# Ledger of designs, part 139: peptides against a protein of PDB entry 2AZE

Target 1, 148 residues: chain A of PDB entry 2AZE
Amino acid sequence: AQECQNLEVERQRRLERIKQKQSQLQELILQQIAFKNLVQRNRHAEQQASRPPPPNSVIHLPFIIVNTSKKTVIDCSISNDKFEYLFNFDNTFEIHDDIEVLKRMGMACGLESGSCSAEDLKMARSLVPKALEPYVTEMAQGTVGGVF
Target 2, 101 residues: chain B of PDB entry 2AZE
Amino acid sequence: GRLEGLTQDLRQLQESEQQLDHLMNICTTQLRLLSEDTDSQRLAYVTCQDLRSIADPAEQMVMVIKAPPETQLQAVDSSENFQISLKSKQGPIDVFLCPEE

## One batch from the design tools (peptide; made by RFdiffusion4, then SolubleMPNN)

Design b1_p21_8_s2 (from b1_p21_8, 11 letters changed)
Fold by OpenDDE base, seed 2:
Structure b1_p21_8_s2 (fold): chain B 148 residues (1-148), chain C 101 residues (1-101), chain A 21 residues (1-21)
Amino acid sequence: as target 1 above (148 residues)
Amino acid sequence: as target 2 above (101 residues)
Amino acid sequence: STKQKLQEMEERANKRLNQPL
């Protein structure tokens, strides 16, 4: 009986770990697709324009975004070596990472929300190694995790 | 029996986890390859126009933070405090605003 | 809650800052 109890605890532990890894894998896949798609987009755009964009017009990854109302007053304190920043706002703000930006740009082909057209799914599959294609398909269908 | 059933379940879960680990290794490898590819690095950028997918600079201020790895971000958003703290260990932090367009 | 949402945003940002690319 005690042995069974121990194994049941271990079972739950493994199930939770697997669930966490599934989430991590999904995020990694989305990042991979988004990054590759972004690079592809920019390569094509530069080819069409026959020149790279102006250097001050682009933001290279990685980055974080903070947005707030234009009416928000922001006080900024910076250390002398610029290793430390302190921002004080008089109103609410939002924080976003660059991955979220890429997702909202459609770089993840709508796979993140399950809003993936057949064409989007085809694109998503083309941007991952063959071994990941089945998982991408399951993500698009919302069936990931059903096996467990 | 019950013990045998649990043992079998654990074996199956172990195999499933190993499969996940394998797939994750593939993903991390792909991401690493992208990060190490000079051409990909050059092309890994967005524009201020792209950032409008988050917030329109005409209505909201959009601040971009570029910080070295291992930088710590602390945020407080309450009626008493609206604050963001950044602390880098590896180098200077760069902060700039996207212009209105 | 607002606090939870902020915590999630903070956690996500910190996670990203600890990743390459």
Scores: peptide ipSAE 0.548, ipTM 0.918, DockQ to the pose 0.756
Fold by OpenDDE base, seed 3:
Structure b1_p21_8_s2 (fold): chain B 148 residues (1-148), chain C 101 residues (1-101), chain A 21 residues (1-21)
Amino acid sequence: as target 1 above (148 residues)
Amino acid sequence: as target 2 above (101 residues)
Amino acid sequence: STKQKLQEMEERANKRLNQPL
C-alpha cells in the first residue's frame, strides 16, 4: 500500500512537470512562428518597395514597451553611462515585451488564442520544422492538454 | 494489479516527457538559428504602426526600451509609487519614443 | 490583483531581457 502511494505521488509530480513543459513548449512554438512570420512579412514588404524602410522608422527586436496615458507626467533620471534609468510616473503604466506585440499583430497566426483560420493554420505549420507540425495542429484544436 | 498499473503509467509518462524534451530542443535550436541569421536579424523589426496593436499613440505614450541581455527591470505600481527602474550589466540602455510621436 | 499583474509583467519583461532575438 505504501509503495503504491509513493508511486501515485510520483505520478502526480510527473504530470505537473509535463504540464509545465507543455506550456513552455507552446510559448516557444509561438515565438518561433511569430519571429519567422515577422521576418517573412518584412522581407516581402521590402521586396515590394524595392528598398528597406528608413533606419529610424523601425524598431529592431528585442525590445520592451512601456505605455501610459499621454497625460501622465514622467520624470526620468539617467546615469552618466546610461547603465541605469529611473522613471517616476504620476499614474499607472503597462509593460509589454516584443513577443506580446508580435502576437497582437497576428504574427503567431492566432494560434495563441485558438483563432486560427485554415489559412492561418497552414501558415503556422509552414513556419515550424516537420517534427513540430503535429503539435501546432493540436494547439489550434485546443487538445494539447492531454498526455501524448 | 494496482502496482503494475502505476508502474506502467510512470513509464509512459517518462516517455511522454522525453518526447516533450525532444520537441523543446528542436524549437530552441530553431530560435537560436534564427537569432544567429544575419538576414533574420536585419528583418526582425516592427514599425510604430505595429505598436498600435498594444497602445494607440493618439491616447497613450509609448516608450521603447532596448537594453542589453541581463538587464534588470523593476516596477512599482501603487497609489503611492509609480516607478520603473532599469539596470544593465553589459552596456548602455536606449530608451526612445516612436518617431511619429 | 494589480500587484500580481504587475509582477507577472515584470517577470515576463525580465525573462525576455535575458533571451536573444
Scores: peptide ipSAE 0.554, ipTM 0.918, DockQ to the pose 0.754
Fold by OpenDDE base, seed 4:
Structure b1_p21_8_s2 (fold): chain B 148 residues (1-148), chain C 101 residues (1-101), chain A 21 residues (1-21)
Amino acid sequence: as target 1 above (148 residues)
Amino acid sequence: as target 2 above (101 residues)
Amino acid sequence: STKQKLQEMEERANKRLNQPL
């Protein structure tokens, strides 16, 4: 029936929207875990060192990373007010956000790749509100979205 | 029948979406709280050593970009052009290199 | 593809640049 067909279309639309929101939620959770874990790491490190790091030795969030071969020639044009930058490379480059850096540092406890040990999972759970703990568990198990 | 089944599915999906929205709101709230906490702000940093997880400074040039909100980044990577354009609306952009250790 | 990867990287970067933390 036409009505059933219409509902099927709507069902698919909703499923896709839910899938998108699941991805967004997972990323938000990873960000939260990574940020809190980073803060804890640095707090502990500063306590052990009994001093903060030199100001010019640290990069505060947020930031973006661009990397390329050291052999790559880079031409840079900067406006006088530094509001505009133009970089020209003679070879390929990569762009990464700070969240990706944190993930590769292990700040997300391997949750992003499903490589979460029991200890990592415990840490991850401890860094989120209670309401998010079940979802963190699902992420670790790779079972997010399985109920749909 | 089929109609009843689909109707039930849609109701269940609606409930699931509402749950997701709720969880997302919790997450965004937590992130906002972190961003507003001065101690967290102070401790939210990495070192150039940490950036080795992305690229080894011995082989790669690692450029750090710090820009204010609403900064636009445009990238082109083709045989003809390899470029990155940054345009800020709210303030100066800071770019620096992490030295090889 | 390389183009898709670049677009994703650009999108993530721009998204991040519009967030405080």
Scores: peptide ipSAE 0.552, ipTM 0.918, DockQ to the pose 0.730
Fold by OpenDDE base, seed 1:
Structure b1_p21_8_s2 (fold): chain B 148 residues (1-148), chain C 101 residues (1-101), chain A 21 residues (1-21)
Amino acid sequence: as target 1 above (148 residues)
Amino acid sequence: as target 2 above (101 residues)
Amino acid sequence: STKQKLQEMEERANKRLNQPL
């Protein structure tokens, strides 16, 4: 029946939307864990040093990174008000956001790749509200993706 | 029948989506709270040493971009053109290298 | 592809630039 066909289309649409939201949720969880873990790391470090780091020695979030070979020639033009930048490179470059930096630093406890040790998982769980702990566990086990 | 089954599936999927929305709301709330917490803001930083996890300063030049919200970044990477364009609407853009470089 | 990777990097960067912490 046409009605059943319409419902099947809607079902598939909802399944796809749920899948997208699952991926978005995972990313949000990773961000939360990474940010909180970063803050904890720095708090502990400053406590041990009994002082904050020099202001010009750190980069506060948010930020973007562009990296290229040291041999790459870069030409830069900047507007007078610094509202506009134009960089020309003679070779390839990479762009990374701060979240990716945090992940590579291990701030997400390896949860992003499903490479959590028991200690990593414990840390990850401790950095999220209780309601999110089951999902963190599922992420670590690689069992996310089902419809619940 | 089939109709009843599909109807039931849709109800269950709706419930599942609502659960996801709820969890996402919790996450966004936590992130917002983090961003609004003065102490967290102060402690939300990385060092140049941390950036080595992305690129080794011995081999790579690492440029940091601090830009206000709604800044637009455009990039082109081809044999004929390697370019990055930044356009801000709300204020000046700050571009700098790690101090250790 | 390289082009796709660049597009993804650009998209992520722009998304991040439009978000606070």
Scores: peptide ipSAE 0.547, ipTM 0.918, DockQ to the pose 0.760

Design b1_p21_8_s3 (from b1_p21_8, 11 letters changed)
Fold by OpenDDE base, seed 1:
Order: C-alpha cells, then structure tokens, then sequence
Structure b1_p21_8_s3 (fold): chain B 148 residues (1-148), chain C 101 residues (1-101), chain A 21 residues (1-21)
C-alpha cells in the first residue's frame, strides 16, 4: 500500500539521519575529551612549575598545521597587510586542524580509534558528564552504530 | 499488520533520535562552557614540543597558521600542483615554523 | 613563539619566503 511505502521511505530517512547524528556525536565527544584533557594536562604542568609558560612559547587554539618534508621547497607570497598568503610547494603536504593534533597527542585517550586501555577509558569517562559515559563506553567497545 | 509494525519502528526511531539530540545538546553545552571559561581558554594550548611529537622535525617541517575567524583556506594537492592559499578579511594571518629543537 | 618566529625568519632566508604579492 502507498501508506506503507511512505512510512518505509520515512524510516530509511530517519535511519540515515540517526547514523549521521551518531557520527557527529562521536566527534563532539572526542573534541570535548581532547580539549578537557589538554586543559587538565597544562593546568597540572603549570602547577608543578608554579608558573605559566612564557606567553610566546605556546600555541593557543585554534590553529592549523601544515606538514611537509623538510626537503620540500616552498615559495611564499604575502600581501602587505598580511591578509593573504600563497604557498607553493614542490611536493605533497598535509594539513591538520587542532583537533586532529590533539588526537595524535593522545588527548582523546585513544577513543578515536577504539584502542583504549582500562586507564584510558577511565580518563575518558571522567572528562564527560555522567549522561555521556555510557556512550563513551560504547565507543570504546566499538558497539556504537546500532539504533538505541 | 505491516502498517502497525512500521508505525512502531518509526516511534522507536523517534525516541532514539531524541536521545541522540539530547546527548548532542549536552556535548554542545559542555564545549560552549569551555569556550566561555577564561581559565580553560588560557590553558587551551600546545607547545612546539607537542607538535614535534606528532611530526618529527628531523624528517618533516611543521608550519603553524593562526588566522582570524572565517579565513578562507584553499589547498591543492596534486601531482602537478601543490598549493595553499589563505585569505583573511578580519585581520592579519600569522604563520610561523616549529623549530626542530 | 619567539623561537618559532626566528625559525620562520631562518626558513624565509633559506627558501625566499614572504615575497610580496
């Protein structure tokens, strides 16, 4: 019947939307964990040093990283007001945002790859509100993806 | 019948989506709180040592880009063209290299 | 940082970076 067909189409639409939201939620959780973990690390480090780092010795978020071989030749053109930059490379490069950098630093506790130790999982859980802990557990177990 | 089954499925999916929305709202709120917390933002930094840990400067150079919001970044990475273009409308762009040591 | 900026200048000298548009 036409009514059943309409509902089936809607069902598929909702399933796809849920899948997308699951992906978005996972990324948001990773961002939160990574950020809080970074702040916690730095807070602890500054407490141990009894002082903040020199202002010009750190890179505050947000930022972008460009990575290329040290052998890569780079030509750079900059406008007078520094509003425009043009970089030409003679070889491939990589671009990473700050979140990806944090992940590679281990700030997301390996949750991004589902490779969490018990200690990593404990840390990850401690960095999210209680309501998010079950989802963090599911991410660590690799059981996220089903409809709940 | 099949209609009743589909109707029930849709109700369950609606509940699942509502749960996801709720969790996402919690996450968004937490991130917003972090962004609004002065102390958290002060501590939201990495060091050159951190960057060196993820990209060995013995083999790779690391360029850091600090740009105003809404800065346009365009990149081309092909066998014939390797290019990055930055265009800001809200202020100057800061680019610097992470030292090897 | 100051070190990064200095490194930038070094790299600029080596690779002729920061040409005016």
Amino acid sequence: as target 1 above (148 residues)
Amino acid sequence: as target 2 above (101 residues)
Amino acid sequence: STSEKLKKMEERANKQLARPL
Scores: peptide ipSAE 0.023, ipTM 0.866, DockQ to the pose 0.030; fails the geometry check
Fold by OpenDDE base, seed 5:
Structure b1_p21_8_s3 (fold): chain B 148 residues (1-148), chain C 101 residues (1-101), chain A 21 residues (1-21)
Amino acid sequence: as target 1 above (148 residues)
Amino acid sequence: as target 2 above (101 residues)
Amino acid sequence: STSEKLKKMEERANKQLARPL
C-alpha cells in the first residue's frame, strides 16, 4: 500500500514534468521556425534588391521593444558607463521581446495560435528537422497534450 | 494489480519523457547552429517597417533596447509607478528609437 | 491581472536577455 502511494506521487510528478517539457518544446519549435523563416525572408529580399539594407535601417536580434503612447512623458536616467538605465513613465507601457515581434510578424506561420493555413503549415514543416514534423502537425491541430 | 499498473504507467511516462528530451535536444542543436552561422546571424534582423506593423510610431513611441547577455530588466506598471530598470554586468546598454521617429 | 501580465512580460524579457544569440 505504501509503495503504491509512493508510485502514485511519482506518477503525478512525472506527468507535470512532461507537461512542462511539452510547453518548452513548443516554444523552442516556434523560435526555430521564426528564426529560420526570418533569415529566409531577408535572404530573398536582399537577393531581389541585389544589396543588403542600410545598416541603420535594420535591428539585429536579440532585442527588446518598449512601446507607449506618444503622449506618454518619459524620464530617462543613464549611468556614466551606460551599464544602468532607469525609465520613468507617466502612463502604461508594453514590453515585447524579439520572439514575440517575430510571431506578430507571422514568422512562426501562425503556429503559435493555431491559425495555420495549409500553406503556413507546409512552411512550418519545411523549417524543422524531420523528427519534429509530427509535433509541428500536432501543434497546428491543437492535439498536443497527450502522453505519447 | 494496482502495483503492476502503476509500474507500467511509470515506464510509459519515462519513455514519453525520453522522447521529449530527444526532441528538445534536436531543437537546441538547431538553435545553436543558427547562432554559430555567421550568415544566418547577419540575416537575423527586423526592419523599422516590421516594427511599425506591430507598433506604429505614428501612434506609439517605439524604443529598442539592445543589451549584453544576462542583463537584468525590472518593470513596474501601476497607477502609482510606471518604470523600467536595466542593469548590465557585461557591457554598455544601447537604447534607441527607429530612425523614422 | 496587470501585475500578472507584467510579471510574465518581465520574465520573457529576462529570458531573452539571457540568450546567446
Scores: peptide ipSAE 0.192, ipTM 0.896, DockQ to the pose 0.738
Fold by OpenDDE base, seed 2:
Structure b1_p21_8_s3 (fold): chain B 148 residues (1-148), chain C 101 residues (1-101), chain A 21 residues (1-21)
Amino acid sequence: as target 1 above (148 residues)
Amino acid sequence: as target 2 above (101 residues)
Amino acid sequence: STSEKLKKMEERANKQLARPL
């Protein structure tokens, strides 16, 4: 019947929305873990060094990284108010956000790729509220995707 | 019947979505707490050593972009054009290289 | 494809530029 057809469409719509939210939640969890882990690392490092790093040696979040060969010629046009930038390259480039940098640094404990050791998983769990721990476990196992 | 089954499915999906929303709210709350904590913000940084660990500075140039929220980035990477455009709405954009470069 | 990869990178970058942290 038409009513059943309408409900089937709605069902599919909701399933897709849930899938999208699952992906978003995973990313949020990774961000949380990465940020907290970064802060802890730096706090420990500064305590061990008994001083903060030189101001010009650090880059505070948030940031974006553009990577290209040193041989690449870059032309930059900047507006007077610095609100607008235009970069022209003579060769290919890569763009990375700060979260990706943190992931590559291991700040997400390998959870992003499901390559967590037991210690990594323990660390990851310790950096999230209790309510999120089961989801972190599922992420580590690669079993996220089911409807609960 | 089929109608009853679909109705049940929708109710279950609603509950599942509510659970997801709850978890997402927890996550966003935690991130907000981090953003509001001055000590955490002070410690939320990477070093040049960190960047060197993910990119070879001997072969690669690493340009850092710090832009205000809601800044728009457009990129073209093709055989004909290699371009990045940045447009901020809330303030100036800062671009620099790691000092070790 | 390369264009799809770039688009994804661009979208991700824009999302990060929009977040408070």
Scores: peptide ipSAE 0.179, ipTM 0.893, DockQ to the pose 0.765; fails the geometry check
Fold by OpenDDE base, seed 3:
Structure b1_p21_8_s3 (fold): chain B 148 residues (1-148), chain C 101 residues (1-101), chain A 21 residues (1-21)
Amino acid sequence: as target 1 above (148 residues)
Amino acid sequence: as target 2 above (101 residues)
Amino acid sequence: STSEKLKKMEERANKQLARPL
């Protein structure tokens, strides 16, 4: 009885660890899709424009975005060497990393929210190695969570 | 018996976890390949138009922060204090606004 | 870099004057 109980505890521990890894894998897949899709989009756009965009007109990854109301008053303090910044706002703000920005741009094909069309799903699948395609399909269907 | 069943379950879970690890390794490898590819990195950018699509500069100020790796970001968002602190150890931090159009 | 400088100037314009920490 005690041995069975010990194994049941171990089982639960492993299940939780697997769940955590599933979440990590999903995020990695989304990042991969988003990055590749972004690169593909920009490559195509530059080809059509016959040249790269003007320097300093684009923001290369990685980056962080901070947005707040235009009415928000912002005080900024900066160290002499620019190693330290301090921003004080008089109202709320939002912070987004580049991955979140890419998701909101649709670079992850809506896979992150299960809002991908059939075409979006095809795109997503095309941007991952073959071994990951089944998992992408599961993500789109919301059926992730099973044990392999 | 129950013991045998649980033992088998644990073995199956081990195999499942190994499969997850394998898939994760594939993903991380792909990401590393992207980071090491000069052409991909050249094309890994967003435009101001992209940022406008997610946060309209007509209503929102959009500030971009480019900081060296391992830069520490501390944010406080409460009724009593709204603050962002950035501390870099590897180099200068660049901050700029996305132009409104 | 000119565009970057402009963007930084815009930032300063929309914020209270940046000052050394």
Scores: peptide ipSAE 0.022, ipTM 0.866, DockQ to the pose 0.029

Design b1_p21_8_s4 (from b1_p21_8, 8 letters changed)
Fold by OpenDDE base, seed 5:
Structure b1_p21_8_s4 (fold): chain B 148 residues (1-148), chain C 101 residues (1-101), chain A 21 residues (1-21)
Amino acid sequence: as target 1 above (148 residues)
Amino acid sequence: as target 2 above (101 residues)
Amino acid sequence: STSERLKEMEARANKQLARPL
């Protein structure tokens, strides 16, 4: 009984670790797809325009965005060397990283929410190595919880 | 029996974890390749129009933060305090607003 | 809760700021 109990503890430990790694892998896949899709979009756009966009009109990764109501009053304190910033708001705000921005732009093809069309899924698969395609398919179906 | 079943389960879980590790290695390799490709990095950008599609500056103020690696961000959001603190270790932080169209 | 969501956003932001890309 004690021996079985010890193995049950180990089993649960491994299951939790696997669950964590599955989450990490899914995020890595989404990042890869989003980045490659973004690069592809921009390459095509620049080719069609026959020139790159103005330098001051684009924001290169990585970045963070903060948004709040236009009515929000913001006080900003900056250190002399610009190594430190302090922002005080009189109302609530939101923070988003570049990956979240890319997801909202559709760069992850809706894979993050399982909202992939057939074309979205095709695009997503085309942006990952062959070994990752089965996992992308599972993500789209919402069936990643299986043991493989 | 139960012991044999558990032993088999543990072996299967070990194999599954090894497969996950392999797939993660593939992913990290791909991301590294992207970071090393100059052309990809040049094209890894969003526009102000992209940001407006997510949070329109006509309704929301959109602030963009460009900071060196290892920069620390701390935030407080309560009825008493609404605050964001940025602390860089490697260089200056750049902050700008996304203009309205 | 709002505080929990903020902590998650903070964690993700810091994680991204550590990326080499």
Scores: peptide ipSAE 0.152, ipTM 0.892, DockQ to the pose 0.753; fails the geometry check
Fold by OpenDDE base, seed 4:
Structure b1_p21_8_s4 (fold): chain B 148 residues (1-148), chain C 101 residues (1-101), chain A 21 residues (1-21)
Amino acid sequence: as target 1 above (148 residues)
Amino acid sequence: as target 2 above (101 residues)
Amino acid sequence: STSERLKEMEARANKQLARPL
């Protein structure tokens, strides 16, 4: 009886760990797709334009963005060596990392929300190694979470 | 019996976890390869137009932060305090605004 | 909650700033 109870505890522990790893894997897949898709987009665009964009017109990864109302007053304090920044706002703000930006740009093909058309899914699959394709399919269907 | 069933479940879960670990290793390898590829890094950028598409500068101010690895970001967002603190360990931080079109 | 959202933003931001890509 005690042995069974111990195994049940272990079972639950493993299930939780698997769930966490599933979430991590999904995020990694989305990052991979987003990055590769971004690179592909830009490569194609530069080829069509026959030139790269001006250096000051682009933002290379990695980056963070902060957005707030245009009416928000921002006070910025910067150290002499620019190692430290302090921003004070008079209203709320949002912070987004580059991955979230890419997702909103559609670089993850809508896979992050399960809003993936057939063409989006095809693109997503093409941007991952073969071993990851089944998982991409599950993500698109919103069926990730089962134990396999 | 109950014991046998649980034992079997644990074996199956172990196999599932091993599969996940394998897939994660594949993903991390792919991401590493991207980070090490100079051409990919050159092309890994967004434009101000891209940022405008997700946060309209007509309504929102968009500030871009580029910081060295291991930079610490702390944020406070409450009715009494709205603050972002950045502290770099490896170099200067670059902050700029995305212009309104 | 707002607090949880902020924590998540901080976590993601710091994680992002810690990676090379």
Scores: peptide ipSAE 0.153, ipTM 0.891, DockQ to the pose 0.747; fails the geometry check
Fold by OpenDDE base, seed 2:
Structure b1_p21_8_s4 (fold): chain B 148 residues (1-148), chain C 101 residues (1-101), chain A 21 residues (1-21)
Amino acid sequence: as target 1 above (148 residues)
Amino acid sequence: as target 2 above (101 residues)
Amino acid sequence: STSERLKEMEARANKQLARPL
């Protein structure tokens, strides 16, 4: 019947929405872990050094990085107020946001790729509220995707 | 019957979504707390050494972009065009290179 | 500062490639 068909459409719509939210939640969790882990690392490092790093030696979040071959020629045009930039490269480049940088640094404990050691997983769990721990475990196991 | 089954499925999906929403709220709250904590923000940084560890300046030039929120970034990376355009609405953009050292 | 120094070096090195919009 038409009613059943309508409900089936709604069901599929809800399933897709849930899938999207699952993806978003995973990313949020990774961000949380990465940020907290970064802060913890730096706090420890500063304590060990008994001083903060020189102000101009660090890059605070947020940021974006662009990398290209050191041989790449870059033409840069900048507005007088520095509100606009235009970069022209003669070769390919890569762009990475700060979150991706943190992931590559291991700040997300390898959770993003399911490459967690027991210690990594323990660390990841310790950096989230209790309510999120089961989800972190599922992420590590690659079992996220089911309906709760 | 079919109708009853679908109705039950929808109820279960609703409960699942509510659980997800709850978890997301918890997570976003944690992120907000981090953003509001002065000490955390002070410590939320990477070093040039960190960047070198993921992109070796011996082989790669690493450019850092510090842009205000809502900055638009457009990139073209093709055989014909290699271009990045930045446009800020909130303030000046800062760009600098990570030294090889 | 290091950042300022780098910016100056970048500006100097790429002056011919950099231009105002």
Scores: peptide ipSAE 0.022, ipTM 0.870, DockQ to the pose 0.028
Fold by OpenDDE base, seed 3:
Structure b1_p21_8_s4 (fold): chain B 148 residues (1-148), chain C 101 residues (1-101), chain A 21 residues (1-21)
Amino acid sequence: as target 1 above (148 residues)
Amino acid sequence: as target 2 above (101 residues)
Amino acid sequence: STSERLKEMEARANKQLARPL
């Protein structure tokens, strides 16, 4: 019947929206863990050194990274006010945001790839509110995707 | 029947979505708290050594871009065109290299 | 910041690629 068809359309719409939100939630959790872990690491390091790092040695978030071969030729054009940049490369390049950098640094405890040790998982859980701990566990086990 | 089943499914999906929304709100709140904490922001940094662990400057050039919010970035990566364009309306863009140790 | 300006100048000095649009 037409009524059932309408409900099926709505069902599919909701399922797709839920799937998107699940992905977004996972990313938010990873960001939270990564940021808190980074701050914790740096706090500890500064305490141990009894001083902050040299000012020219650190890059504060947010930032973007572009990497390419050292052999790559780069041409750069910059506006006078530095509001506009144009880079031309003669070979391929990669772009990474700060979150991706933190993940690759291990700040997300390998949760992003499901490569968590017991210690990593413990750390990850400790960096989120209690309400998020079950979801972190599911992410580590690769069991995310079920309907609550 | 089919109608009853679909109706029940929709209710369950609604509850699931509400739970997701709640968890997302918790996450966004935590991130906001971090952004509002001055000490946390002071400690929210990476080092050149950290970047070298991702892309070794011995083999690759690492360029760092610091841009104001809502800066437009356009990138083309094809055999015929390799280009990055940055356009800011809120302030100057800083670009610098991460040196090799 | 001072650090950022220094790094920026270093980048320009090393590559000498900057030119007006």
Scores: peptide ipSAE 0.020, ipTM 0.867, DockQ to the pose 0.029

